# Peptides against a protein of PDB entry 3PUK, part 144

Target 1, 227 residues: chain A of PDB entry 3PUK
Amino acid sequence: ERGLKSVVWRKIKTAVFDDCRKEGEWKIMLLDEFTTKLLSSCCKMTDLLEEGITVIENIYKNREPVRQMKALYFISPTPKSVDCFLRDFGSKSEKKYKAAYIYFTDFCPDSLFNKIKASCSKSIRRCKEINISFIPQESQVYTLDVPDAFYYCYSPDPSNASRKEVVMEAMAEQIVTVCATLDENPGVRYKSKPLDNASKLAQLVEKKLEDYYKIDEKGLIKGKTQS

## One batch from the design tools (peptide; made by RFdiffusion4, then SolubleMPNN)

Design b2_p18_5_s1 (from b2_p18_5, 8 letters changed)
Fold by OpenDDE base, seed 1:
Structure b2_p18_5_s1 (fold): chain B 227 residues (1-227), chain A 18 residues (1-18)
Amino acid sequence: as target 1 above (227 residues)
Amino acid sequence: SESEKALEEFEKKREKLK
């Protein structure tokens, strides 16, 4: 029993691999920095082979075309990752792969989505958001991927207040993805600190949890649960 | 086309979540 790791793997398996799997077909999987860490935390290469992945490629690297194979892009919805995808399929005459299945780890902004639609629409077989923006560490431990979070949250400089708010918003969003993955709407507990960052973050998480379950895919309202 | 359907379905789902 791997706890949270097994839950995350099960989510990825059902939302990504089972979603695009075709019997006897192998795919090339493209990963970015975040999804490399994510998959490394919850599976082995042998597991990916069983899911029909022949090779893993770094989306940021220059890659040779494999035009006869379809590609599975499991990436974050960032300008950098999307730009790399666009380079692979933006040219009608020189596509790197046969087709693309795209799975974003989080909500894809309209600006990026529109760029994809405008240039690569005919190459896409599937596009989906799976809402996993955290890294499982142990059975009940996970980490958030928010750059400079510590720096801004603990900055005594009032000029960083706006940036701190943005960072906390991002952290809260990632925590909500953990709850969504676990199918939980927990009560939030925190330790108070001099800057009261924990209280602010807790409030953001609670608000976002309410919003998430109000507009979930099944239209269900889930009550508060224990975690 | 298959690709157009894929993007349309995705767009419908994401609009629901906005």
Scores: peptide ipSAE 0.182, ipTM 0.798, DockQ to the pose 0.641
Fold by OpenDDE base, seed 4:
Structure b2_p18_5_s1 (fold): chain B 227 residues (1-227), chain A 18 residues (1-18)
Amino acid sequence: as target 1 above (227 residues)
Amino acid sequence: SESEKALEEFEKKREKLK
């Protein structure tokens, strides 16, 4: 069995590095908090060097311009990361890099995408969503990037119901990205006791899986696999 | 070099995730 880390790395290699690879070209790679963790979990810096990355930079930091080099942005579609990107390319006089290749870890909301189009379209050579929103820990273990998920899911306070729904939705979405990465459409199994959280999450996952595989990257409908 | 520094930092981060 192939470890999840290897699978994730292969997906990133194919979806990101191979996608923007040019012979003899080196790029600066910009990472955010999530993608830093993601890459750190499944590769080494030497692997990135082999993929034509000369240096990795934190997108949140104020960086010196390297105007002769193209930048590979591997980032989450968050306002914070997008805003940092916009600062890099939003002004012609303040362009940090020669051009940008943007790879989002998940679906980029229209609001953010529109901001990018409005201000940075001429600087973007590629924009792609690769749908990896989890951190592989072990061969078959991963963690989700959903802030305060534990607190809200298990909070007895009814006032947190709305937030609970939001985090459940986010978790379900990220689980679907795992399934997509592994090319699996699993039947969902859960323990419902003592709370109904697992049941709710399962329902959300099932629905999202159905939606995803109806309109997957290959346009294929896949049958359920038990995992 | 910048690459060496980045390598070290990246490796450190990797270790923290283990």
Scores: peptide ipSAE 0.028, ipTM 0.621, DockQ to the pose 0.021
Fold by OpenDDE base, seed 3:
Structure b2_p18_5_s1 (fold): chain B 227 residues (1-227), chain A 18 residues (1-18)
Amino acid sequence: as target 1 above (227 residues)
Amino acid sequence: SESEKALEEFEKKREKLK
């Protein structure tokens, strides 16, 4: 199988499922809004069954305890998703599952991590960050998940300048995760007119790409690849 | 414990990626 979808699936399989796989063990998988869309874009339920997932649950919904089962949390590092996790394991009386394997789709802020560590440390069997913050649509097309990106980037209101910068940063971060997934350091091309958004985004991407490859797990510095 | 090791490993990796 070819294309971005297959690449994303292979990455999730190796980084998440193979990482926590135990022979003969089934897990409940908890997803949030983003990871639901992500998995739906690149796999089927039959694929998840093969990876030892018995059922998928929405982390935002109220769920009955299944205390004999371990849970795999594949979630975004957001306050909302983390708070839901904390409700599942924050107290002995409220413990929903036997233990937790946590995989974040991106870097988890220290504030959220410390909150988890303080309240749920004894329940965590694995914690890992992966770098997938996009939805694959087709072979070489992806969708960024940045709320209100269009509104702030194209707003003529100067009062939105600070928010626009935050949005641009988030977009750049997600683009870098695509490059990381494809194992490429591409040259950035853009149309700068009529607004400066594309130019600013390109600069952010270039900077983040440099940072990523300099501090990657392999300790490699990659040169520019063809886009 | 297994949980302590998991968190320690995670913290170690986070420091490298910051």
Scores: peptide ipSAE 0.169, ipTM 0.789, DockQ to the pose 0.627
Fold by OpenDDE base, seed 5:
Structure b2_p18_5_s1 (fold): chain B 227 residues (1-227), chain A 18 residues (1-18)
Amino acid sequence: as target 1 above (227 residues)
Amino acid sequence: SESEKALEEFEKKREKLK
């Protein structure tokens, strides 16, 4: 077993593929940059075939319409990915697929959701946030997808303070998705020196973990576990 | 419609998670 990779795959299988599965139906799956890396890290094409995916397409590329098939969008809630989705379903003449199942890797901002609702409401069969915003590397190793994290977190320029806070929030959110996927509420350890960045991040993670478990689907509040 | 219901359900879930 491949530890975290297997857990991530199981989560995706349950939250995405099982959720939209229809007997005898094949779907086209649309991926963005992040979800391409995510799926590549935890599954093979044969696994996707078993889940009823006939072909994988890059959402950013121009694609030929396959109007008789439904599309599964497994994408990040970003303006770029959402805009590509909107181009696929924004008008009747531009509809590339029969219908859409949308699964976001993280919380979709209201601004993006409202755009989808306004333009594509009649084409969406399912919309769900699955809360997986990390890439599994090994059993207990993962990477975060936060652009310019290093630059802003370690920048001595005071003008970057606001951006640093945004980056910290994004990192904390992604760490919480790992914990949620593993069904763990870990105690957080950090090294505070030489900068206080690790301490700040730890506090954000703890806060977000508490919030998540208080409002999770199971309504379960767990004590801290060793991780 | 089925699609409208799907979005409505999603909205309800989102509100609970805010």
Scores: peptide ipSAE 0.175, ipTM 0.793, DockQ to the pose 0.654

Design b2_p18_5_s2 (from b2_p18_5, 6 letters changed)
Fold by OpenDDE base, seed 2:
Structure b2_p18_5_s2 (fold): chain B 227 residues (1-227), chain A 18 residues (1-18)
Amino acid sequence: as target 1 above (227 residues)
Amino acid sequence: SEADEELEKFEEKREKLK
């Protein structure tokens, strides 16, 4: 069995790098906070060089234009990352790169997509959603990238209830991405806690798994697997 | 319109999660 890191890398390689590969072409890759962690967890800089990436840049930082090179944006579908992208291409006269390939780590809301479409459509060569919203740490261990998840999930303050729901939704989505990546339909297991967060999360995961496998590319609903 | 054609072309560049 291949470790989770290897599986994630393989998925990124096929979904991102192979998708936009052009012989003899180098790209600048723009990363956000999540994708920086993601790539750092499953590859080396030498691996990225082999995939035609000359330099990796932080999307949040001010960067010098490299107008002769295409940019590969491997970013989360967040307003922050999208806004940074728009700053790179939003001005007709001050495009930082020749063109953009955008790969989102998750579902991109239509609102964000439409914002990109309205501003930068001509500069974009590809806009693809991939399903990797977790960080592999070990062969079978991963972390979720949901800001303040612990704070909101375990907060006794009722005022945080709405935020807690949003966080749990995001966590459930990320867990489903793990399952999709591993091609597994697991039975959900959890340890109950006083706040019943585990039960709520389990329900969300189960619902999302059902939805995923109903509409998968194979058109097959997979049975429960070990996890 | 030209704008509509451009928008359509952009949609062709989009690949959503299924």
Scores: peptide ipSAE 0.276, ipTM 0.815, DockQ to the pose 0.179
Fold by OpenDDE base, seed 1:
Structure b2_p18_5_s2 (fold): chain B 227 residues (1-227), chain A 18 residues (1-18)
Amino acid sequence: as target 1 above (227 residues)
Amino acid sequence: SEADEELEKFEEKREKLK
């Protein structure tokens, strides 16, 4: 059993592929750096074919138009990925694809969302946030995609304190997405370190978990679970 | 349009999560 990988795949299948699937229809899927790693960690190309994906393309590359096909964008809500999407649909006369289904891995900032709405609204048939911002490695192991996390978290330089806080927030958010994916509200466990980073991160995770479950779509407050 | 309706629904969901 693939454990966490199977859970992640099941979530993607339900939230993305089943959500936009049409019988007999094939789509081109556009991936960025993060989603390439994510899908590679939990599925094979054969699995994507079964979900109606004919070809996967890198969103950052210059691609030839396939105007008769719809495109599935499974991307992170970053300026780089959004800008690439805007280039695909920003011109009314030179759309690369027939239509777009957009699935963000995380909360899309208002600034980026507004750009999409203003420029490409007519091309969008689906827009959704699925809240998967981690990479499953093994049955119970995952990695976070936070650049320079090690550098800032373990920096003894007080001048990096503000950046450290931003990194810790990003890490905490990604951990919460793991909990959401697993449908868990776990007790947080950590090992103490001289810099007390683990304790700070634990507190941030606990706070964010509380916020997440308060806003749960089902209006259900979940109790603490074992992890 | 269908596209406008989709974005409006998405925006409404986003507002609930803020």
Scores: peptide ipSAE 0.207, ipTM 0.799, DockQ to the pose 0.588
Fold by OpenDDE base, seed 4:
Structure b2_p18_5_s2 (fold): chain B 227 residues (1-227), chain A 18 residues (1-18)
Amino acid sequence: as target 1 above (227 residues)
Amino acid sequence: SEADEELEKFEEKREKLK
């Protein structure tokens, strides 16, 4: 059985590296916090070298310009990561790299996209959304990147209800990305005791799976599978 | 306009999740 790590790597290779690959061309890859963890979980630096990456840099850091190199931004669609990108390309005089390929790990809101478009469209060669919002741990285990998920989901404080809902939505979205990565449309099973959180999450996942698999990435309708 | 053309070209560079 192929481990989840290998599946994730294969998806990244296909969706990101193969998408922007040019023979003989090397790129600098910019990562944020999530994608650093993601790549660290499923590949080695040698793997990245094979994909034409010379060096990886943290998008949040103030980096020296390498104007002769194109940059591959593999980042989450967050204001923080986008703002860092915009600092790299937002001004004509301050462009850090020759051009940019942007790969978002999830759906990028139009607000962020429009902000990029308005500021540095000429510098961008590619802007692609992929669907990987989880960290593979082992063959069939992954972690979700949802801040304070544990706290809000299990908090007895009613004041956290709104935040709990947001967290549940985020978790559901990330679970759907796992399913998409594994090419599965599973029936959701859960144990609800002692809290209703599992039931709520299951419902959200089911709904989102239904929406996602109406039309998959290839325009195909997929039937229900078992996990 | 040149700006409009660049914006259009940019949209062509975008690939959204379906």
Scores: peptide ipSAE 0.289, ipTM 0.821, DockQ to the pose 0.184
Fold by OpenDDE base, seed 5:
Structure b2_p18_5_s2 (fold): chain B 227 residues (1-227), chain A 18 residues (1-18)
Amino acid sequence: as target 1 above (227 residues)
Amino acid sequence: SEADEELEKFEEKREKLK
């Protein structure tokens, strides 16, 4: 067992593979940059084969149609990934696969969801958000996928203040996904820095945790635990 | 259709989580 990696794998197995599993059916799985890193961090190809995945493809690359097979899209809710998905199903002539099971790693913005709904709704067999937006490294270590986080969070330039807030918001959201995956509601602790970034981030995490557990999928309110 | 029903369910779930 690999601690956090095992937990993440279990979550993906339950939320994605078990959710769309059909006996005797093989699927092509489409990954983006983030989910490639995510799966590579917590599973092997043999594990994916056991889950009915025959081939893994990069969603960003041009791919030949395999019209007889269904596709499992495990992707981040980004314009780039969604646009690639839309290219696979946006028209009858462009339909590369039999149908799509789409699983987003995080909340899909309404703008992107509406594009999907308008263009390829008939091809979708499943659409779900699973809330895993981190990369497990070790039993208690993970990385966040927030570009330029260091640059903006520690920038002394006042002109970056707005961008800093956006970055911190994104970081807080991803931390909440870790907590959700671990089924924890932690009491957040931090070391204050001159820029109070840690304090601000902690506040954002606490707020988002409260929001998550108030309206979680199970309708449960969990007490705070130490982590 | 099955697809329409799936998206409807998804939308309903999304709205509850906002």
Scores: peptide ipSAE 0.211, ipTM 0.798, DockQ to the pose 0.615

Design b2_p18_5_s3 (from b2_p18_5, 10 letters changed)
Fold by OpenDDE base, seed 4:
Structure b2_p18_5_s3 (fold): chain B 227 residues (1-227), chain A 18 residues (1-18)
Amino acid sequence: as target 1 above (227 residues)
Amino acid sequence: SESEKALKEFEEKRKKYK
């Protein structure tokens, strides 16, 4: 069974491909490290072709311009990925593609969004945030993409406390995106460990779930923007 | 074709990440 993979793919199809679909139009899709893993986990290249993607490119690599084609950026809202996007469109003379559709896998910080607006507004046809910050492995199994999570969460060194908190925050956020994707508001269960990391993470998840669903109930869903 | 190349690359990456 590949239930979660199917759910994730369906979410991407709806939130990304259907959102920017134009009849007869092909796009180049730009991926970063995370979205490469994400798509690889839940689809095949043939699936992407069916969605109007002619070729996929790594956003981090130097690429030749294809100025007649629009680009679909499916990327994480990180400085690295955003900077690569900015290099593609930041200069009129250096625009690599005709236009850009940007889909962030998570909330794009205002700082990054403002940079995009300041330099690339005219090139962007769509900018949307979706909530998929995990890699589906099996039907109900996923992995989180939080660097050094293991080290900081299990480090007994008090000097790592601040970083540990940041990591847990990121993990909690990603768990919430799983719940959002699955349209579930679960009760959080955990087994406590000596460092009580599970309890802390559970609290963060619960808080974020509450915030997410409160916002959702009010129809104030973040992530739909246009530049 | 470019698409064929992309397919191969994607398949390879998929294998790598699974």
Scores: peptide ipSAE 0.031, ipTM 0.650, DockQ to the pose 0.021
Fold by OpenDDE base, seed 5:
Structure b2_p18_5_s3 (fold): chain B 227 residues (1-227), chain A 18 residues (1-18)
Amino acid sequence: as target 1 above (227 residues)
Amino acid sequence: SESEKALKEFEEKRKKYK
């Protein structure tokens, strides 16, 4: 079995590049902070060239229009990334690219989706949510992208309880994306701590796994596996 | 339009996972 990096790359190739591939067509790919790290962890520029990407650009930077080329947005469903997309296509006169293929790394909230729909609907050729919210490090190691996770999870201040819950929810979602990518339904194990954060997180992961496999992309229900 | 179809398809898929 190939390492986690290879699995992630294969997932991206299938879900993103194969999905929008057109023979002889080159695209500009727009990345945000997360997807830059993601792709850097599992592929090389030469790999992207083979997938029809001529140039990668940072979505946060001011960029010159390339109106004859279509753009592939591989971005996180965040207000910041979405706002940058909207700046690229929000007005007819300011359209930077010919059209957009949008691939979100996770579920796009309705608020953001509605904003896109309202302002950029005519420019979108494809909109899809993929399920990759982690960075592969090693064959069995990944990194979660949850800001201030340590701070809130280990805060003794009860006023941070609500924020702690949000952080744990986000971590649970990202862990589920790993399982989905690996096509695994693991039995979740944890070590209890005084704050019982591990137990709470495990419960969230289990719940989300159940929800995912009830209705997955393959329409399959998979039994528990060893991970 | 192609764009309208793309968004509609996306919306339909989203409904399945909510």
Scores: peptide ipSAE 0.243, ipTM 0.829, DockQ to the pose 0.628
Fold by OpenDDE base, seed 1:
Structure b2_p18_5_s3 (fold): chain B 227 residues (1-227), chain A 18 residues (1-18)
Amino acid sequence: as target 1 above (227 residues)
Amino acid sequence: SESEKALKEFEEKRKKYK
């Protein structure tokens, strides 16, 4: 067993592939930069074939229409990825695929959701947020995808304070997705740093964990667990 | 329609996190 990788794969399998599976039906899967890394970290192409994926395409590239096939979009809720989706289905006469199943890796902002609803509503068979915003590296090791995190977190320049807060917030959100994936509410441990970044991040994670479990699917508040 | 149902279900789930 690959520990965290297996857990991530199991979550994707149940939340995405099992959710949209139809007997005898093959789909084209569209990936962005993040989801390409995510899937490559926890599965092989043979695994995707077993889940009914015939081919993987990069959402950012111009692609030839395959109008007889349905498409599975496994993408991050970013303007870039959403704009690519809109280009695939925005024109009634030039739809690239038969229909779309959309699975976002994180919460989709209202602005992006409203754009999708306004232009592509008739093409969507499923829309879901699965809340996986991290990359598993080893059995107990993972990485976060936050641009310039190192630069802003360790910047001594007070002018970067606002950007630092945004970066810390993004990291905290991604850490919470790890906990959600593992079904854990761990106590946060950290080593103190001169800039107290670890303490601030810990506080953000704790707050977000509380919020997540208060409004989870079961409506249950979980106590702290060992990690 | 199937699409309208899918979007409605998604929208209802989203409200839980707002």
Scores: peptide ipSAE 0.238, ipTM 0.827, DockQ to the pose 0.650
Fold by OpenDDE base, seed 3:
Structure b2_p18_5_s3 (fold): chain B 227 residues (1-227), chain A 18 residues (1-18)
Amino acid sequence: as target 1 above (227 residues)
Amino acid sequence: SESEKALKEFEEKRKKYK
C-alpha cells in the first residue's frame, strides 16, 4: 500500500461509509468522473462491498430505477453532477431510489445547494462535504484535477489573466485539501518562475491554509509544521 | 423529519466553513 492512498481511503471510509452505515443495509453508490478516479486510486471493489456497497453506477448515465434501495452519491459539487442527481430525485416522475446520502468532495456553492433544497429536500438523508479534491498517485505524490490549468497558467496572452486567477484559486483549494487530509500545516516552499506562477500559488495556499485551520472541524488553530 | 435534520445540520456546518 502507498502511504497517501491508504490515508485517502481511511478518510473516505470514516467520512463517508462509516457516516451512513447501517447494519445489514446495502446501498447503490453513484460516482462522477472525479470520484471514479479517486476511488479507483485507493480501493478495490471488494473494499466497497465490505462497506455495504452492492454496486457502483455512473451518475452521468441513464439508469433504471431501484426504488427500494437507498443511494449514496459521492460526487463533486459541479453543475453537471448536481443536475444528474436532480434528474434522479427532482423530476415529476418517480424517484429512482428510496433516498439519497450525498457526500461532496468539496464545498458546494450556494446556488447548487439551493437548487437541491428546492427540488429534492425530502429525499435527502444526509448531506456532507468531505474536502478531498486530489488523486493520490504515490506515497506522497498526488495529481490535481483542474481542467486547462497548464494552458492558462503558462499562457502569455493577457486576455487569459482572469481565467488564470480562477485556475490558481482552484489549485490552491485542492492543495489545502491534501494538507487537511494529512493533518499538516506546512510552510510553503516553491521554485520561482518567470511568470511567477509558483509564488502566486504559494501565497494563495498559505492564505487558504490559515483560513482552514482557523475554522477546522476540531475548532483548533494549528501552528505551522515542517514538511 | 430525517431529511430536514440532515439539511439543517449541513447548513450549520456550511456556515462554519465559510
Scores: peptide ipSAE 0.231, ipTM 0.823, DockQ to the pose 0.650

